# Ledger of designs, part 99: peptides against a protein of PDB entry 4BOS

Target 1, 163 residues: chain A of PDB entry 4BOS
Amino acid sequence: PVLTRTVVPADNSCLFTSVYYVVEGGVLNPACAPEMRRLIAQIVASDPDFYSEAILGKTNQEYCDWIKRDDTWGGAIEISILSKFYQCEICVVDTQTVRIDRFGEDAGYTKRVLLIYDGIHYDPLQRNFPDPDTPPLTIFSSNDDIVLVQALELADEARRRRQ
Target 2, 163 residues: chain A of PDB entry 4BOS as posed
Amino acid sequence: PVLTRTVVPADNSALFTSVYYVVEGGVLNPACAPEMRRLIAQIVASDPDFYSEAILGKTNQEYCDWIKRDDTWGGAIEISILSKFYQCEICVVDTQTVRIDRFGEDAGYTKRVLLIYDGIHYDPLQRNFPDPDTPPLTIFSSNDDIVLVQALELADEARRRRQ

## One batch from the design tools (peptide; made by RFdiffusion4, then SolubleMPNN)

Design b1_p22_3_s3 (from b1_p22_3, 12 letters changed)
Fold by OpenDDE base, seed 2:
Structure b1_p22_3_s3 (fold): chain B 163 residues (1-163), chain A 22 residues (1-22)
Amino acid sequence: as target 1 above (163 residues)
Amino acid sequence: DERRRRAEEAKRLEERLLEEQA
């Protein structure tokens, strides 16, 4: 099995497209972003005590209006929210640092998904199998540390290509 | 009370993750 990167469009919604891809088992749908943005806004609006200005960097209402724009970027806040919503750990391997940031690691989820990040763009990761009849895997066990090692290797290779 | 405690703990975790991403 080999961990591979699926390149999604380099638009302002690459995070949402990437998350959707991995949590839906490998479905590429760039049109998913508006609904995911609305979902996040709905979650944030529903709990102003938790999603405070201290977390959001702006008022709850301002954030909700902001995230629903088609030209605003998702980041750690949105990843954490999506991790909670989909009840899975979201692991982001950074190609600039060759390190993995794990969202939801303390929540006790049994599933994990992986993204690769270069500082400005997110792409989803998938495991391809030698058997062409076996579809790629995007949802892993939260105990599968081998996939994390493979992600680090992939990120290291990506970094070397840019240096 | 217990809900508030859990929410605050989750909030702190999220803030730490944000700091790590920065």
Scores: peptide ipSAE 0.025, ipTM 0.597, DockQ to the pose 0.023
Fold by OpenDDE base, seed 3:
Structure b1_p22_3_s3 (fold): chain B 163 residues (1-163), chain A 22 residues (1-22)
Amino acid sequence: as target 1 above (163 residues)
Amino acid sequence: DERRRRAEEAKRLEERLLEEQA
């Protein structure tokens, strides 16, 4: 089995497209962003005590209006929210630092998904199998450390290509 | 360009959040 990267459109919604891809088992849908943005805004609005200005960098209402725009970028805040919503660990491998940041690590989720990040763009990761009749896997056990090693290898290779 | 600026700002925010979570 080999971990591979699926390049999604380099639009302002690459994070949402990437998350949707992995949590839905490998479905590429660039049109998913508007609904995901609204979902995030709804969650943030529902808990203004937790999602405070200190966390958001703006008022709760300002954030909700901002994230629903078509041209605003998702990041760590949105990943954290989506991890909680989909009840899975979201692991982001960074090609600039060759490290993995885990979101939802302490929540006790049994499943994890993986994204690759280069500082300006998110892409989803998937495991391809030798058997052509076996579809790629995007949802892994939270105990599967092999996939994390493979993700780091991908990130390191990507970094070397840019050096 | 504008996209690059936004990316840099987003990255800085993500770094701060990750530091706070550590």
Scores: peptide ipSAE 0.022, ipTM 0.601, DockQ to the pose 0.093
Fold by OpenDDE base, seed 5:
Structure b1_p22_3_s3 (fold): chain B 163 residues (1-163), chain A 22 residues (1-22)
Amino acid sequence: as target 1 above (163 residues)
Amino acid sequence: DERRRRAEEAKRLEERLLEEQA
């Protein structure tokens, strides 16, 4: 079994495309972003006490209007929200630092998904199997630490290519 | 170049959020 990367379009919505890919079991849909942006805005608007200006860096309303634009980028806030929505841990391996940021780690989720991030672009990760009849896996057990090691190896290789 | 600038701004926000979660 090998962990591999699927390159998604380098548009303003690569995070949303990547998350959608892994949580839906490997479905590439670059048109998923508008609905996901609306979903995030709805969640943020529903809890202004938690999603305060201190967290958002702008007013709740300003954030909601901002994230629904087609040219704004998602990040840690959006990942955290999507982790809660999909009830899974989202692990982001950074190719610049070769580290993994884990969102939803303490939530008790039984599932985890993985993204790779280079400081500008997000891509989804999947596990490929030798058997051609076995489809790639994008949803892993939250106890599967092997996949985290493989993700670090993949990130390290990516870093060396750009060194 | 503009994309890189936006990415850096987003990264700074992400780092602050991660620090608050820690």
Scores: peptide ipSAE 0.023, ipTM 0.608, DockQ to the pose 0.091
Fold by OpenDDE base, seed 4:
Structure b1_p22_3_s3 (fold): chain B 163 residues (1-163), chain A 22 residues (1-22)
Amino acid sequence: as target 1 above (163 residues)
Amino acid sequence: DERRRRAEEAKRLEERLLEEQA
């Protein structure tokens, strides 16, 4: 089994597309972003005490309007929210730093999904199997540290290519 | 240039949230 990257469109919604891909078991749906953006806005709006201007960098209402635009980028806020929503750890391997940022690691989730991030673009990661008839795996056990090692190797190789 | 700018803004936000979570 090998961990591989599926390149999704760089259309400002790559985070949403990537998250959707992994949490839905490998479904590539570039049209998923609008609904996911609305989901984020709904959750942000529901808790203005937590999602304050200090956290958002703008008022709660302004952020909700902003994230629903088709040309704005999701980030850690979105990843955190989606981690909670899908009840899974979201692990982001950064090709620039060769580190994994783990969202939801303290929540006690039994599942984890993986994204690869280059500072600009998010892509989903999947485990491919030798049997071509066995579909790739995108949802892993939160105890599966092998997949994290493989993700780091993937990121390290990407970094070396750029050096 | 615009994408780079937005990327930096997004990165700063991510860093702030990661620091808060840690």
Scores: peptide ipSAE 0.026, ipTM 0.623, DockQ to the pose 0.091

Design b1_p22_3_s4 (from b1_p22_3, 7 letters changed)
Fold by OpenDDE base, seed 3:
Structure b1_p22_3_s4 (fold): chain B 163 residues (1-163), chain A 22 residues (1-22)
Amino acid sequence: as target 1 above (163 residues)
Amino acid sequence: SAAAARAAQARELEARLLAEQA
């Protein structure tokens, strides 16, 4: 089995498209962003004590209005929220540093999904199988450390190609 | 640049999240 990258559109909503892809088992839907933005805004609005200005960098209401815009970028806070919502660990491998940032790692989730990030753009990762009739896997066991190694290898290769 | 702005935003949000969790 080989871990591969599926390139999603390089629009302002690549994070949402990528997360949707992996949590839905490999469904590419670039139109999913508006609903996911609303979902995040709803979650943030529901807990202003937790999602404080200290975390958001702006007031709760300002953040909700901001994230619902079609031209704003998702980041760490959005990934954290989506990890909690989908009840899975979201692992982001960074091609600039060849490091993995793990969101939800302390929550006890049994499943993990993987994204690859280059400082601007997010793409989803999937495991391809030798049998062409076996569909790619996007949801892994949270104990599957092999997939993390493969993600690091993929990121390292991407980094070298940019040099 | 857009790239620099995106990177700065991502790192800033990550820093705040990690600081709050610590």
Scores: peptide ipSAE 0.028, ipTM 0.655, DockQ to the pose 0.037
Fold by OpenDDE base, seed 2:
Parts: structure tokens; C-alpha cells; sequence
Structure b1_p22_3_s4 (fold): chain B 163 residues (1-163), chain A 22 residues (1-22)
């Protein structure tokens, strides 16, 4: 079994496309972003006390309008929200630092998904199997730390290629 | 640049989230 990267379009919605891919078991749908953005806006609007200006950097209403635009980037806030919504840990391996940022790590989720990030672009990660009839795996056990090691190895290789 | 703007946004959002969790 080998951990591999699926390259999604380098558009403003790569985070949403990548998350959708891994949580849906490997479905590439670049057109999923508008619905994902609306979902996040709905969640934020539902809890203005928690999603305050201190968290959002703007008013609740301003954020909702902003995130629904097709030319705004998702980041840590959106990952945190999606982690809670899908009830899974979202692990982001950074190719610039060769580190993993874990979202939802203290929530007690039994599942984790992985993204790779280069400082600009997000891509999903998947485990490929030798058996061609076995589809790639995108949802892992939260106890599977081997996949985290494999993600770090993948990031380290990516970093070396850019040096 | 677009790259710099994206990186700055990501870092800012992460900082706010971490501050809330602390």
C-alpha cells in the first residue's frame, strides 16, 4: 500500500474539492465548491456567539457573504468547521515545513482524512493497493499513525524536488 | 502576489483559531 496525491484543479476552491474528495471516498468533483461554501456559511450563521469577529476577522454576516464568493480561499477556519461537520480528524501535511497540522485531534473521532498543502494549494491524499480491483482508501483510522509517517515522507520528497 | 496573499490569509486564520483554543 502506497500513499499518493491526487492533483485537483489549482483554482480558488482547491480546499473544498480536496475535502469533498477524501470524505466521499475518492470522488473528484471540482463543481462541489459552491455547495461546500454554502454549507460553511450556514454553520457559521447558526452560531454567531461562537463564530465571533475574534475568530472570523470580520462580522458573522460579512464572513458568510465572503466565503460564498467563488474567488475566496478556504483555510484553517473552514477546515475546523468541516472537521466538525464530517466528524473526522483532518490532517494537513505541509510540504514547506514537513509538518502535519491536525484539526479535530481532541474531539475523539475514530476517522481521519489527509490533505497535502504547499502554502498555496491543497490536494487530497489516498492509499493505493496492489490489487487493481481494490479501490483507493481516503478514510483512515484515527489510530493509524503509519499513514501520518507516509504523509511526512511524501512531503519530504516533494520538498526535495523543489530544492 | 496571489501566492503571498493566500499564504498570509492561511496564517492569519490559523493564528486566530489557535488563539481561541489557547
Amino acid sequence: as target 1 above (163 residues)
Amino acid sequence: SAAAARAAQARELEARLLAEQA
Scores: peptide ipSAE 0.030, ipTM 0.662, DockQ to the pose 0.037
Fold by OpenDDE base, seed 4:
Structure b1_p22_3_s4 (fold): chain B 163 residues (1-163), chain A 22 residues (1-22)
Amino acid sequence: as target 1 above (163 residues)
Amino acid sequence: SAAAARAAQARELEARLLAEQA
């Protein structure tokens, strides 16, 4: 089994596309972003005490309006929210530092999904199998630390390509 | 550039969230 990257469009919505891809078992849908942005805004608006200006960098209402724009980028806030919404750990491997940031790791989820991040762009990761009749896997056990090692290896290779 | 500005904003926001959660 090999962990591979699926390149999604760099259209300001790569995070949403990538998350959707992995949580839906490998479905590429670049048109998913508008609804996901609305979902984020709804959740942010529902808890202004937690999603405060200190977290958002702007007022709650301003953030909701901002994230719903087609040209704004999702980040850690969105990942955290989507982890909770989809009830899975979202692991982001950074190709610049070869480190993994784990979102939702303390929530007790049984599933994890993986993204690869280069500082501006997100792509989804999947496990491919030698048997062509076995579909790629995007949802892993939260106890599967081997996939994290594989993600680090993939990120390390990506870093070497850029240097 | 617009892309650079957006990237900077995203990184700043991410750093703030991670720091707050740590």
Scores: peptide ipSAE 0.030, ipTM 0.654, DockQ to the pose 0.090
Fold by OpenDDE base, seed 5:
Structure b1_p22_3_s4 (fold): chain B 163 residues (1-163), chain A 22 residues (1-22)
Amino acid sequence: as target 1 above (163 residues)
Amino acid sequence: SAAAARAAQARELEARLLAEQA
């Protein structure tokens, strides 16, 4: 089994496309972003005490209007929200630092998904199998730490290629 | 560029979230 990345469009919604891909088992749908943006705005609006201006850098209402635009970028806030929504750990391997940021790691989820991040762009990760009739895996056990090692190796290789 | 500005915004927001969670 080999961990590989699927390159999604380098548009303003790569995070949403990538998350959708992994949580839906490998479905590439670049048109998923508007609905996911509305979902996030709804969740943020529902808890102004937690999603405060200190976290958002703007008022709750301003953030909700902002994230619903088609040209704004998702990040850690959105990943955190989507982790909770989909009830899975979202692991982001950073090719610049060769580190994994884990969202939802203390929530007790049994599943994890993986993204790769280069400081600007998000892509989804998947495990390919030697048998061509076995579809790639995008949803892993939260106990599968081998996939995290493979993600780090993938990130390290990506870093070396850019240097 | 606009792309660079967006990337910077994303990084700042992520840093702020991580700082608040710490």
Scores: peptide ipSAE 0.028, ipTM 0.653, DockQ to the pose 0.089

Design b1_p22_4_s1 (from b1_p22_4, 6 letters changed)
Fold by OpenDDE base, seed 5:
Formats: structure tokens, C-alpha cells, sequence
Structure b1_p22_4_s1 (fold): chain B 163 residues (1-163), chain A 22 residues (1-22)
């Protein structure tokens, strides 16, 4: 079994495309972003006390208008919300630092998905199996630490390619 | 739709809360 990267379009919506890919078991849908952006905005708007200006970097309303634009980037706030929505850990391996940021790690979720991030772009990760008839796996047990090791190895290799 | 997704989220959260209470 090998952990591999699927390159998604660099169209400012790569985070949403990548999350959709892994939580749906490996379905690439670049058209998913507008709906996911609207979902994020609705959730943020519903809790202005938690999603404060201090967290958002702008007013709640300004953020909601901003995230619904097709040319704005998603990040940690959106990942956190999507983790809660899909009831899974979202683990992001960073190729610049070769470390994993885990979202939802304290929620007690039994599942995790993995993304790879290079500082400006997100891609989804999947486990490929030797048997070609076995489809790639994108949803892992939250106890599967092997996949985290493999993600770090993948990130380290990516970093070495860019040195 | 966004409304459908939010409904799905609500259901998931309700299930999670029920599991925590059990």
C-alpha cells in the first residue's frame, strides 16, 4: 500500500475540491466549491459569537461575503468547520515544514482524511493498493498512525524535490 | 443545496451528541 497525491486544479478552490475528494471516497468534483463556500458562510453567520472578528480577521458579515467569492482561498477556519460537518479529523501535511496539522483531533472522531499543502495549494491524499481491483482508500481510522508516517514521508520527498 | 448540507450536518451532530450521552 502506497500513499499518493491526486493533483486538483489550482483555481482558488483547491481546499474545497480536496476535502470533497477525500470525504466522498475519491470523487473529483471541481464544481463542488460554490456550494461548500455557501455552507461555510451559513455556518459562520449562524454563530457570530464564536466566529468573531478576532478569529475571522474581519467582521462576520464581511467574512461571509468574502468566502462566497470564487477567487478567495480557504484555510484553517474552513477546515475546522468541514471537520465538524463531516465528523472526521482532517490532517494536513505541510511540505514546507514536514509536519501535520490535525483538525478535529480532540473531538473523538473515529475517522480521518488527509490533505497535502505546499503553502499555496491543497491536494488530497489516498492509499493505493497492489490489487488494482481494490479502490483507493481516502478515509482512514483515526488510530491509523501508519498513514500519518506515510504522509510525512511523502511531504519530505516533495520538499527534497524542490531543494 | 446548502440547506440540505446543513440539515445533514445537524443530523450528524445530533448523532454525535447521542453517542456521547450513551
Amino acid sequence: as target 1 above (163 residues)
Amino acid sequence: SAAELLAARAAALAAARAAAAA
Scores: peptide ipSAE 0.025, ipTM 0.584, DockQ to the pose 0.021
Fold by OpenDDE base, seed 2:
Structure b1_p22_4_s1 (fold): chain B 163 residues (1-163), chain A 22 residues (1-22)
Amino acid sequence: as target 1 above (163 residues)
Amino acid sequence: SAAELLAARAAALAAARAAAAA
């Protein structure tokens, strides 16, 4: 089995497309962004006490309006929210630093998903199997540390190739 | 679906808030 990346469109919604891909078991849907953005906005709006200006960097309402725009990029805040929503750890491997940022690591989730990030663009990661009839895996056990090693190796290779 | 999950979460949050306020 080999860990590989699926290149999603380099539009303003690559984070949402990538998260949707991995949490839905490998469904590539570039049109999912508006729904994902609204999902995040709904969650944020539902808990203004937790999602404060200190966390959001802007008022709750301003953030909700901002994230629902089709030309704004998601980041760590959105990943954290999506981790909580989907009840899974989201691990992001950075090709520039060859490090893994883990979101939801202390929440006790049994599952983890992986993204690869180059400083601008997000892509989803999946495990391909030798058997062509076995579909790729995008949702891993939170105990699967091998996949994290494989992700680091993939990021290091990407860094060396400048891709 | 995402919509179903959102609805479930919203209901859970509403119930939790109501319980906390009681």
Scores: peptide ipSAE 0.025, ipTM 0.591, DockQ to the pose 0.018; fails the geometry check
Fold by OpenDDE base, seed 1:
Structure b1_p22_4_s1 (fold): chain B 163 residues (1-163), chain A 22 residues (1-22)
Amino acid sequence: as target 1 above (163 residues)
Amino acid sequence: SAAELLAARAAALAAARAAAAA
């Protein structure tokens, strides 16, 4: 089995598209972003004490309005929220540093999904199988460290190719 | 479903806030 990258559109919503892809088992839906943004806004609005200005960099209300715009970028805050929502680890391999940032690693989730990040753009990762009738896998066991090694190898190659 | 997960998440956050206030 080989870990591969699915390039999603380089729009302002690549994080949401990528997360949706992996948590839904490999469904590419660039139109998912508005609902994903609203989901995040709902979660943030539901806990203004936790999601404070110190964490958000803006007031709770300002963040909610901001994230719901179709031209604003998601980052670590959104990944953390989505990890908690989908009850899975979200592992982001960075092609610039060849390191994996693990979100939700201490929550005891049994599943993990993987994204690849180049400092600007997010793409989803999936495991391809030799059997063409076996669909790619996007949801892995949180004990599957082989997939993390494969992600690092993929990121290292991407860095060498300036991808 | 997504709606069920959202409700569960909201409940968990509320419980966490209650615990912090105690």
Scores: peptide ipSAE 0.026, ipTM 0.603, DockQ to the pose 0.021
Fold by OpenDDE base, seed 3:
Structure b1_p22_4_s1 (fold): chain B 163 residues (1-163), chain A 22 residues (1-22)
Amino acid sequence: as target 1 above (163 residues)
Amino acid sequence: SAAELLAARAAALAAARAAAAA
């Protein structure tokens, strides 16, 4: 089995598209972003004590309005929220540093999904199987360290291509 | 809808907390 990258549209919603792809088992739906943005806004609005201005960098209401725009980028806070919502670890391999940032790693989730990030764009990762009739796997065991190694290999290759 | 998803999230989190407490 080989870990591969699926390129999603290079729009401001690539994080949401990528997360949707992996948590839904490999479904590419670029139109998912508006609902996911609204979901995040609803979650943030529902807990102003936790999602404070100190955490958000802006008021709760300002953040909710901001994240619902179709031209604002998702980041760490959105990944954290989505990790909690989907009850899975979200691992992001960075092609610039060849490092993995893990979200939800201490939550005790049994499943993990993987994204690849180049500093401005997110794409989902999937495991392809030799059997052409076996669909790619996007949800892995949180104990599967091999997939993390493979993700680092992909990132390293991407980094070398840019040099 | 977002409201339905939020409710599902709340239920999932509650279940997870209950499992951790058990």
Scores: peptide ipSAE 0.026, ipTM 0.583, DockQ to the pose 0.021

Design b1_p22_4_s2 (from b1_p22_4, 9 letters changed)
Fold by OpenDDE base, seed 5:
Structure b1_p22_4_s2 (fold): chain B 163 residues (1-163), chain A 22 residues (1-22)
Amino acid sequence: as target 1 above (163 residues)
Amino acid sequence: SAAALLEARRAALAAAQAAAAL
C-alpha cells in the first residue's frame, strides 16, 4: 500500500508522538510528549480570553496543569494549536466513521500532515514509494487531495478488518 | 513561507526538548 500507518505507543501521549512523527519526516520519539505538552500549556496560558472555560471545559489554569500531566489525552484543542504552531493543516481520518477532520483548512497553509484515529488512539500516516531509496513522505502539499482519498481508503479497510 | 516556518518550529521544539532533558 502507498499510504501506511506507523503504530506508536498507546501511552496517553500518542497524539503528541504522532504529530512529532509527521512533522519530523518520520521520526519516532515518544519522549517528545513532555515538551509538547508544555508548549500547549504555554500557548493556552498566553490567551485566556480565547482559551476560555467554555472552550476548555475547565479553567485556563486547570487545563494547563492538566495537559502537562503525563497521563492525560490530547485532542481537538491540542491539534488545532499544533496546526497553528507548525503552520500546517492537520488531517485526522477517523476509522469509526471513515471521515476526515481537517484542522487549519481555512488558514491558507501550503503543507498538510495526516493522522489516523480510532476513537481512543492516534497514529501517524506516511506515503511509501516503490523506490527503496526514496524515504517515506509525511508532509504533503495542501493541494494533494489524493492522499486524503488514500487515507479514507485506509480507514475503510481498517473498519472492515474490525468487522 | 509556511514551509520555512515549519522547519524553524521543528528546530525550536528539538532545542527545547534537549534543554529539558538536561
Scores: peptide ipSAE 0.042, ipTM 0.610, DockQ to the pose 0.019
Fold by OpenDDE base, seed 1:
Structure b1_p22_4_s2 (fold): chain B 163 residues (1-163), chain A 22 residues (1-22)
Amino acid sequence: as target 1 above (163 residues)
Amino acid sequence: SAAALLEARRAALAAAQAAAAL
């Protein structure tokens, strides 16, 4: 089995497309972003005490309006929210630093999904199997450390290509 | 279970997307 990167469109919604891909088991749907943006806005609006200006960098209402735009980028805040919503760890391997940022690692989730990030763009990761009849896996056990090693390997290779 | 919750949440998102597409 090998971990591979699926390149999603380099639009303003690559984070949402990537998350949707992995949580849906490998479904590429670039049109998923509007609903995911609205989902995030709904969650943020539902808890203004937690999602404060200190967390959001803007008022709760301003953030909700902002994230629902089709040209605004998602980041760590959105990943954290999506991790909580889908009840899984979201592990982001950074090709610039060759580090994995784990979102939801303290929540006790049994599942994890993986993204690869280059500083501006997110792509989903999947495990491909030698048997072509076995579909790729995008949802892993939170105890699967091998997949994290493989993700770091991908990031290291990506970094070497840029050097 | 965690699996059931994940499936329910994914289904909810899919349903919302389908409704929005109509």
Scores: peptide ipSAE 0.036, ipTM 0.638, DockQ to the pose 0.019
Fold by OpenDDE base, seed 4:
Structure b1_p22_4_s2 (fold): chain B 163 residues (1-163), chain A 22 residues (1-22)
Amino acid sequence: as target 1 above (163 residues)
Amino acid sequence: SAAALLEARRAALAAAQAAAAL
C-alpha cells in the first residue's frame, strides 16, 4: 500500500475539489466548489462574534461575498471551517517545507483526511492497495500515524523533483 | 440546499470505516 497524489484542476477551487475528493472516498468533482463556498459563507455569517474582522481580515459580510466568488482561493480559514463541519482532522502536507499542518488536531476526531499543498495549489492524497479490486482509501483513522509518515515521504519526493 | 447536501456528506464521512491496512 502506497500513498499517492491525484492532481485536480488549478481553477481557483482546488482546495474545495480536494476536500470533496477525500471526504467522498475518491470522487473527483470540480463542480463541487460553489456549493462548498456557500456553506462556508453560511457558517461564517451565522457567527459574526467568532468570525470577526480580526480573524477574517475583512468584515464578515465582505468575506462572505468574497468566498462565494469563483476566482478566490481557499486557505487556512476555510480548512478550519471544513474540519469543524466534517468533524475530521484535515492534514495538509506542505511540499515547500515538508511539514504537516494539522487542522482539528485537538478536537478529538476519529477520522483524518490528507491534502498536499505546494504554496499555491492543493491536491488530495489517497492510499492505493496492491489488490486492484480494493479501491483506494481517502479517510483514515486519526490513530493512523503511518499515513502521516507516508505523506511526508511523498512531499519530500515532490520537493526533490522540483530541484 | 447547499447546507443540507453537505450535511449528508458529513454523515457519510462519519459513518465511513477506515481501513487499518498499511
Scores: peptide ipSAE 0.115, ipTM 0.737, DockQ to the pose 0.026; fails the geometry check
Fold by OpenDDE base, seed 2:
Structure b1_p22_4_s2 (fold): chain B 163 residues (1-163), chain A 22 residues (1-22)
Amino acid sequence: as target 1 above (163 residues)
Amino acid sequence: SAAALLEARRAALAAAQAAAAL
């Protein structure tokens, strides 16, 4: 089995497209972004005490308006929210640092998904099998440490290609 | 289970997308 990257469009919504891809089992749908943005805004608006200005860097209402724009980029806050919503760990391997940021690792989730990040753009990761009749896997056990090693190897190779 | 909840969340998102398209 080999961990591979699926390049999604660089259209300001790559995070949402990437998350949708992995939680849907490998479905590429760039048109998912507007509803993903609305989902996040809805969750944030529902708990203004937790999602405070201190956390958001802007008022709750300002954030909701901002994230629903079609030209704003998602980041750590959105990943954290999506991790909670989908009840899975979201692991982001960074090709610049060759490190993995884990979101939801302390929540006791049994499943994890993986993204690769280059400092600007997010892409989803998937495990491909040698049997062509076996579809790629995008949802892994939270105990699968092999996939994390493979993600680091993939990131290291990506970094070397840019050097 | 986590798997069942994930499936439910996927379905909810799909339903929301369909509703927005109507």
Scores: peptide ipSAE 0.045, ipTM 0.615, DockQ to the pose 0.019

